# Peptides against a protein of PDB entry 5KEZ: the designs that were tried, part 154

Target 1, 320 residues: chain A of PDB entry 5KEZ
Amino acid sequence: NVAIYNPFRPWWERYQPVSYKLCTRSGNEDEFRNMVTRCNNVGVRIYVDAVINHMCGNAVSAGTSSTCGSYFNPGSRDFPAVPYSGWDFNDGKCKTGSGDIENYNDATQVRDCRLTGLLDLALEKDYVRSKIAEYMNHLIDIGVAGFRLDASKHMWPGDIKAILDKLHNLNSNWFPAGSKPFIYQEVIDLGGEPIKSSDYFGNGRVTEFKYGAKLGTVIRKWNGEKMSYLKNWGEGWGFVPSDRALVFVDNHDNQRGHGAGGASILTFWDARLYKMAVGFMLAHPYGFTRVMSSYRWPRQFQNGNDVNDWVGPPNNNGVI

## One batch from the design tools (peptide; made by RFdiffusion4, then SolubleMPNN)

Design b2_p20_1_s4 (from b2_p20_1, 12 letters changed)
Fold by OpenDDE base, seed 4:
Structure b2_p20_1_s4 (fold): chain B 320 residues (1-320), chain A 20 residues (1-20)
Amino acid sequence: as target 1 above (320 residues)
Amino acid sequence: TFGGKLNAYYKSRLLPAFAA
């Protein structure tokens, strides 16, 4: 991914890929392979946060300032380490004046235009699908158990399916023969937009963002909500079917105060309430649960916003 | 409403990288 130094190595630089090389702040491919092996050997499975919707920001300077030193040129859509070129992006498909998503009520824009400047891959192209599949298959062959598909809302479900159909079975050294990767898709559906979580059920589980938002409201006792109202928690609250749901109290985005779920989201900053929420989540059978393991950072609020929401995990001069 | 907040959030976290 792009190495960003202003601000200094933010967490979100990881979501601006320039190649599919397994070479990041966390280590190189050999180290990753070693980690996966060690984890698998003790029954800990690895699920990769796969950023396949886009490459880096369109305004990032060309060069080799990347975690693996790969050259890239966003201006010309040149990512030779993949390789991608101008033919592999949706620039011509997006019809907005800016090239970015301007109207989230337009599903076509949401899928075909750039997410805040992030170069949008043309996932309709078999070439692009294949390059992504190759990346994911490499990970599968290493021994990962599955994937979180980042920004799935911004990809056509059919394109995702086409990629998934190219995936290998899981590594038989650790998984039963014929096992398929566990797929969960980040889809932010809190209602009010045309793209629905149900659009993605065919590809795997989806993130249920209503879960954390609603649970936060209840635990906080907002709007007269009571714990007793959780009696029909799950589908009874309008959530997706349990077998399609990946649930969580918070994630890295909404943990920072103004993402999906808003102020209702509970985080480790609200320790007592958070433990209550997480405890409830783990005790309740609804959905596949994910527990957030985060970190503290020096929050600095200005005009209601944390200006340090970019701060990444504890590191040694950029190295995780 | 949430969509708008999300948009603002995405812009706030991603756009600074473009100015670097």
Scores: peptide ipSAE 0.040, ipTM 0.711, DockQ to the pose 0.699
Fold by OpenDDE base, seed 2:
Structure b2_p20_1_s4 (fold): chain B 320 residues (1-320), chain A 20 residues (1-20)
Amino acid sequence: as target 1 above (320 residues)
Amino acid sequence: TFGGKLNAYYKSRLLPAFAA
């Protein structure tokens, strides 16, 4: 991914890929392979956060400022380490004036235009699908158990399916022969927009963002909400079917959230309430649960916003 | 929309671009 130095090595640089090389702040490929092996040997499975919707931001300067030193040029859509070129992006497909998503009520824009300036890959192209599948298959062959698909809302479900159909079975050194990778898709669906979580059920589980948002309001006792209302928690609250849901109290984004949605989310900053929420989630049978492991950072609020929401995990001069 | 508020989280991935 791109190496950002202003601010100094933010967490979000990881979501701006310039290659599919397993060479990041977390370590090199050999170290990753070693970690996967050690984890698998004790029954801990690894799921990779796969960023496959896009490459880095269109405004990032060209050069070799990346975690593995690979050259890239966002301006010309040149990513030779893959390789991708201008033919592999949706620049000509997106019809907005800016090239970015401008209207989230237009499903075509949401999927064909750039997410906040991130160069949008042409996932309709078999070449692009194959490059992504090659990346994911390399991880599968190393021994990962599955994937979180980042920004799935911004990809056509059929394109995702086409990529998933190219995937290998899991590594038989640790998994039964014929095992398929576990897939969960990040889809932010709180209602009110045309793209629905149900559009993605065919590809795997989906993130249920209503879970953390609603649980937060209940435990905070906002708007007269009571714990007793959780009696029909799950589908009774309008959530997706349990067998399609991946549930969580918070994630890396909404830990840093702004506005009403962010304010309701419980995090470790509210330790007592957070423990209650996590405890409830783990005790309740609805959905596949994910527990957050995060870190404190020096929050600095200016005009109601944390100007340090970019701060990444504890590190030694940028090295994790 | 409430969904739109959550979509704003993605802006954090390009903070320098939006701060400029």
Scores: peptide ipSAE 0.043, ipTM 0.716, DockQ to the pose 0.401
Fold by OpenDDE base, seed 1:
Structure b2_p20_1_s4 (fold): chain B 320 residues (1-320), chain A 20 residues (1-20)
Amino acid sequence: as target 1 above (320 residues)
Amino acid sequence: TFGGKLNAYYKSRLLPAFAA
């Protein structure tokens, strides 16, 4: 991914890819392979956060300022480490003046325009689908069990399906023959927008962001909410079907404030309430549960916003 | 909607970095 130095190596630089090489501040491919093997050998499965909607920001300077040293040129849409060129992006499909998503009530903009300047891949093209599938299949061959598909609401469900149809069965060294990768899709659907979580049910599970948002209000006793109201928790609260839901109390985005769920989201900063929420989630049968593992950073609030929400995880490999 | 707010929040984080 792109190496960002202002601010200094933020967490979100990881979501600006310039190649599909397994070479980041978290380690190299050999180290990743070692970790996957060790985990599989004790029954712990690995699911990769796959960034397949886009490459890096369109305004990033060309060069080799990346975690694996790969050259890239956002201006010319040149990513030779893949390789991608100008033909592999949705620049010509996006009809907004800026080239970015300007109206989230326009589903075509949400899917065909750039997410906050991130170069939007033309997932309609078989070439692009194949390059992504090759990346994911390489991970499957290493021994991963599945994927979180980042920014899924920004991809057409049919394009996602086309990629998934190219995926191999899981590695038979650890999984039964014919096993398929576990897929869950990050779709932020809190209502009010045309893109719905149900659009993606055919591809796998979907993140249910209403879960953490509503649970937070109940645990915080906002608006007179009571724990007794949770008797029909899940579908009874208007959430997606349990067998399509991936549920969580918080994630890396909304734990930093003003995300999906807003101030209702409980995090490790609210230790007691957070333990209550996580405990409830793990005890209740609704959905597939995910527990957050995060880190502390020096929060500094200015005008209600944490100006240090960019701070990445602790890292002692600053050379990369 | 809250989904829109998150997207706006995400935009506010990344756009300044792109200009660097």
Scores: peptide ipSAE 0.035, ipTM 0.697, DockQ to the pose 0.730
Fold by OpenDDE base, seed 3:
Structure b2_p20_1_s4 (fold): chain B 320 residues (1-320), chain A 20 residues (1-20)
Amino acid sequence: as target 1 above (320 residues)
Amino acid sequence: TFGGKLNAYYKSRLLPAFAA
């Protein structure tokens, strides 16, 4: 991915890929293989956050400022380490003046235009699908158990399916023969927009952002909410079917505010309430649960916004 | 609106990279 130095190596640089090389702030491919092997050998499975909707931002300077030194040129859509070129992006499909998503009530814009300047991949093209599948299959062959598909809301479900149809079975050294990768898709659906979580049920589980948002209001006792109202928690609260839901109290995005769920989201900053929420989540049968492991950063609020929400985990000069 | 909030959130985390 792009190496960002202003601010200094933010967490979100990970979501601006320039190649599919397994060479990042977390380590190189050999170290990754070693980790996956050691984890699998003790029954701990690895799921990869796969950023496949887009490449890096269109305004990032061309060069070799990336985690593995690969050259890239956003201006010309040149990503030779893949390789991608101008033929592999949705620039010609997006009809907005800016080239970015301007109206989230327009599903076509949401899927065909750039997410805040991030170069939007033409996932309708078999070439693009194949390059992504090759990346994911390499990970599967290493021994990962599945994937979180980042920004799934911004991809057509059919394009996702086409990629998934190219995937190998899981590595038989650790998984039963014929096992398929576990897929969960990040879809932010709190209602009010045309794209729905149900659009993606056919590809795998989806993130249920209503879960953390609503649980936060209950635990915080907002609007007169009571724990007793959780009697019909799950589908009874209008959430997606349990067998399609991946649930969580917070994630790396919404723990920084202004994301899905807003201020209701409970985080480790509110330790007592957070433990209550996480404990409830783990005890309740609804959905497939995910627990967040995060870190402290020097929060500085200015005009209601944390100006340091970019801060990544503790690191050694940008390397974890 | 949630859409606006989401957009603002994405902008807030991504724009600094472009300003560099």
Scores: peptide ipSAE 0.034, ipTM 0.704, DockQ to the pose 0.702

Design b2_p20_2_s1 (from b2_p20_2, 12 letters changed)
Fold by OpenDDE base, seed 3:
Structure b2_p20_2_s1 (fold): chain B 320 residues (1-320), chain A 20 residues (1-20)
Amino acid sequence: as target 1 above (320 residues)
Amino acid sequence: SSALEEARKKLLEYYKKLNA
């Protein structure tokens, strides 16, 4: 991915890929392979956060400022380490003036335009699908158990399906023969927009962001909410079907915001309430649960916003 | 709800930060 130095190596640089090389702040491919092997050998499975909707931001300077030193040129859409070229992006498909998503009520913009400048891959192209599949298959062959598909809301479900159809079975050294990768898709559906979580059920599980938001409201006793109302927690609260839901109290995105987190979202900053929420989540039989492990950073609020919300995990000169 | 709307807003704000 892009190596960002202003601010200094933020957490979100990981979501600006310039190649599919397994060479990042976390280590090189050999180290990753070793980690996956050791984890699998003790029954701990690895799921990769796969950033496949886009490459880096269109305004990032061309050069070799990347975690693996690969050259890239956003201006010319040149990513030779893949390789991608101008033919592999949706520049000509997006019809907005800026080239970015301007209206989230327009599903076509949400899928075909750039997410805040991030170069949008033409996932309708078999070439692009194949390059992504090769990346994911390499990980599968290493021994990962599945994937979080980042920014799935911004990809057409059919394109995702086409990529998934190219994937190998899981590595038989650790998984039963014929096992398929576990897929969960990050889709932000809090209502009010045309793109729905249900659009993605066919590809795998979907993140249920209403879960953490609603639970936070209840635990915080906002708007007269009571914990007793959690009796029908799950589908009874309008959430997606349990077998399609991946649930969480917070994630790296909504953990950041005003105060101890994003609005109703509970985080480790509110330790007592957070423990209550996480405990409830783990106890209540709804969805596939994910527990967040985060870190403290030097929060500095200006006009209600944390100016240091970019800060990544504790690191040594950018190396985690 | 207001809480959900705010949550959505915050999530979108952080997507904006992805383009450095």
Scores: peptide ipSAE 0.026, ipTM 0.417, DockQ to the pose 0.063
Fold by OpenDDE base, seed 2:
Structure b2_p20_2_s1 (fold): chain B 320 residues (1-320), chain A 20 residues (1-20)
Amino acid sequence: as target 1 above (320 residues)
Amino acid sequence: SSALEEARKKLLEYYKKLNA
């Protein structure tokens, strides 16, 4: 991914890829392979956060400032380490003046235009699908158990399906023969927009963002909400089917919203309430649960916003 | 609820601008 130094090595640089090389601040491919093996050998499975919707931001300077030293040129859409060129992006398909998503009520824009400047890959192209599949298959062959698909809302479900259809079975050294990778898709669906979580059920599980949002309001006792209302928690609250849901109290994104996350979202900053929420989540039989392991950072609020929301994990001069 | 709607709006605004 792009190595960003202003601010200094933010967490979100990880979501600006310039290649599919397994070479980041966390280590090289050999170290990753070693970790996967060691984890699998003790029954801990690895799921990779796969960034496949886009490459880095269109405004990032060209050069070799990347975690694996690969050259890239966002301006010319040149990513030779893949390789990608201008033919592999949706620049010509997006019809907005800026090239970015301007109207989230237009599903076509949401999927064909750039997410906040991130160069949008043309996932309709078999070449692009194959390059992504090769990346994911390499990980599968190493021994990962599945994937979180980042920014799935911004990809056509059919394009995702086409990529998934190219994937290998899981590594038989640790998984039963014929096992398929576990897929969960990050889809932010809190209602009010045309793209729905149900659009993606065919590809795997989806994130249920209403879970953390609504649980937060209940535990915070906002607007007269009561814990007793959680009796029918799950589908009864309008959530996706349990077998399609990946649930969580918070994630790395909404931890960083102003006001200790996004309004109702509970985080470790409110330790007591957070423990209540996590405990409830783990106790209640709805969805596939994910527990967050995060870190503190020096929050500095200006005009209601944390200006240090970019701060990444504890590190030694950029090395994790 | 009003609180939930406010939360929704704030979350959406944040996510949409996360990488800006």
Scores: peptide ipSAE 0.023, ipTM 0.534, DockQ to the pose 0.060
Fold by OpenDDE base, seed 1:
Structure b2_p20_2_s1 (fold): chain B 320 residues (1-320), chain A 20 residues (1-20)
Amino acid sequence: as target 1 above (320 residues)
Amino acid sequence: SSALEEARKKLLEYYKKLNA
């Protein structure tokens, strides 16, 4: 991915890929392979946060300032390490003046325009689908068990399906023959937009963001909410079907907000309430549960916003 | 609900970012 130095190596640089090389501040391919093997050997499975909707930001300077030194040129849409070129992006499909998503009530913009400037891949093209599938199949060959598909809301469900149809069965060294990768899709659906979580049910599970939001309000006792109301927690609260839901109290995106100051989302910053929420989530049968493992950073609030919400995970291995 | 709307707005603020 792009190496961002201002601010210094933020967490979100990992979501600006310039290649599909397994070479980041998290480690190189050999180290990743070693980890996957070690984990699989003791029954711990690995899923990969796959960033396949886009490449890096359109405004990033061209050059070799990337975690693995690969050259890239956002201006010309040149990513030779893949390779991608100008033919592989949705620049011509997006009809907004900025090239970015401007109206989230326009499903076409949401899927064909750039997410906050991130160069939007033309997933309608078989070439692009194949390059992504090759990347994912390489990971499957290494021994991963599945994928989180980042920014799935911004991809057409049919394009996702086309990619998934190209995926191999899981590595038979650790999985039964014919096993398929576990897929869950990040779709932010809190209502009020035309794109719905149900649009993606055919591809796999979907993140249920209503879960953490509503649980937060209940635990915080906002708006007269009571724990007793959780009797019909799950589908009874308007959530997606349990067998399609991946549930969580917080994630890396929504934990960056104000601690106990505005948003309902509970995080480790509110330790007691957070433990209650996580405990409830783990005890309740609804959905496939995901527990967050995060880190502290030096929060600095200005006008109600944490100006240090960019701070990435600790790194002391000397690798950039 | 107002709480969900607030959560939605906050999530949008923390979408993937560009280098300034």
Scores: peptide ipSAE 0.055, ipTM 0.715, DockQ to the pose 0.058
Fold by OpenDDE base, seed 4:
Structure b2_p20_2_s1 (fold): chain B 320 residues (1-320), chain A 20 residues (1-20)
Amino acid sequence: as target 1 above (320 residues)
Amino acid sequence: SSALEEARKKLLEYYKKLNA
């Protein structure tokens, strides 16, 4: 991915890929293989956060400032380490003036235009699908158990399916023969927009963001909410079917919102309430649960916004 | 609910920071 130095190596630089090489702030490919093997050997499975919707930001300077040293040129859409070129992006497909998503009520913009300037891959192309599948298959062959598909809301479900159809079975050294990768898709669906979580059910599980938002409200006793109302927690609260839900109290994004988190979202900053929420989540039989492991950072609020929300995990001069 | 709408708004804003 792109190496960002202003601010200094933010967490979100990882979501700006320039290649599919396994060289990052966390280590190289050999170290990754070693980790996956060690984890699998003790029954801990690895699920990769796969960034396949886009490459890096369109405004990033061309050069070799990347975690694996690969050259890239956002201006010309040149990513030779893949390789991608101008033919592999949705520049001509997006019809907004800026080239970015301008209206989230326009599903076509959401999927064909750039997410906050991130160069949007033309996932309709078999070439692009194949390059992504090669990347994911490489990880599968290493021994990962599945994937979180980043920014799935911004990809057409059919394009995702086409990629998934190209994937290998899981590594039989650790998984039963014929096992398929576990897929969960990040889709922010809190209502009011045309793109629905249900659009993606055919590809795998979907993140249920209503879960943390509603649970936070209940635990905080906002709006007259009571714990007793959680008796029918799950589908009874309008959430997606349990077998399609990936649930969580907080994630890395909403953990960086206003206050001790974001609105109703509970985080480790609210230790007591957070433990209650996580405990309830783990105890209640709804969805596939994800527990957050995070870190503290020096929050600095200006006009209600944390100006240090970019801060990544503890590191040694950028190396984690 | 108002809390849900606030959460929705904030979550969408976080995507905008990915290219800051």
Scores: peptide ipSAE 0.024, ipTM 0.451, DockQ to the pose 0.061

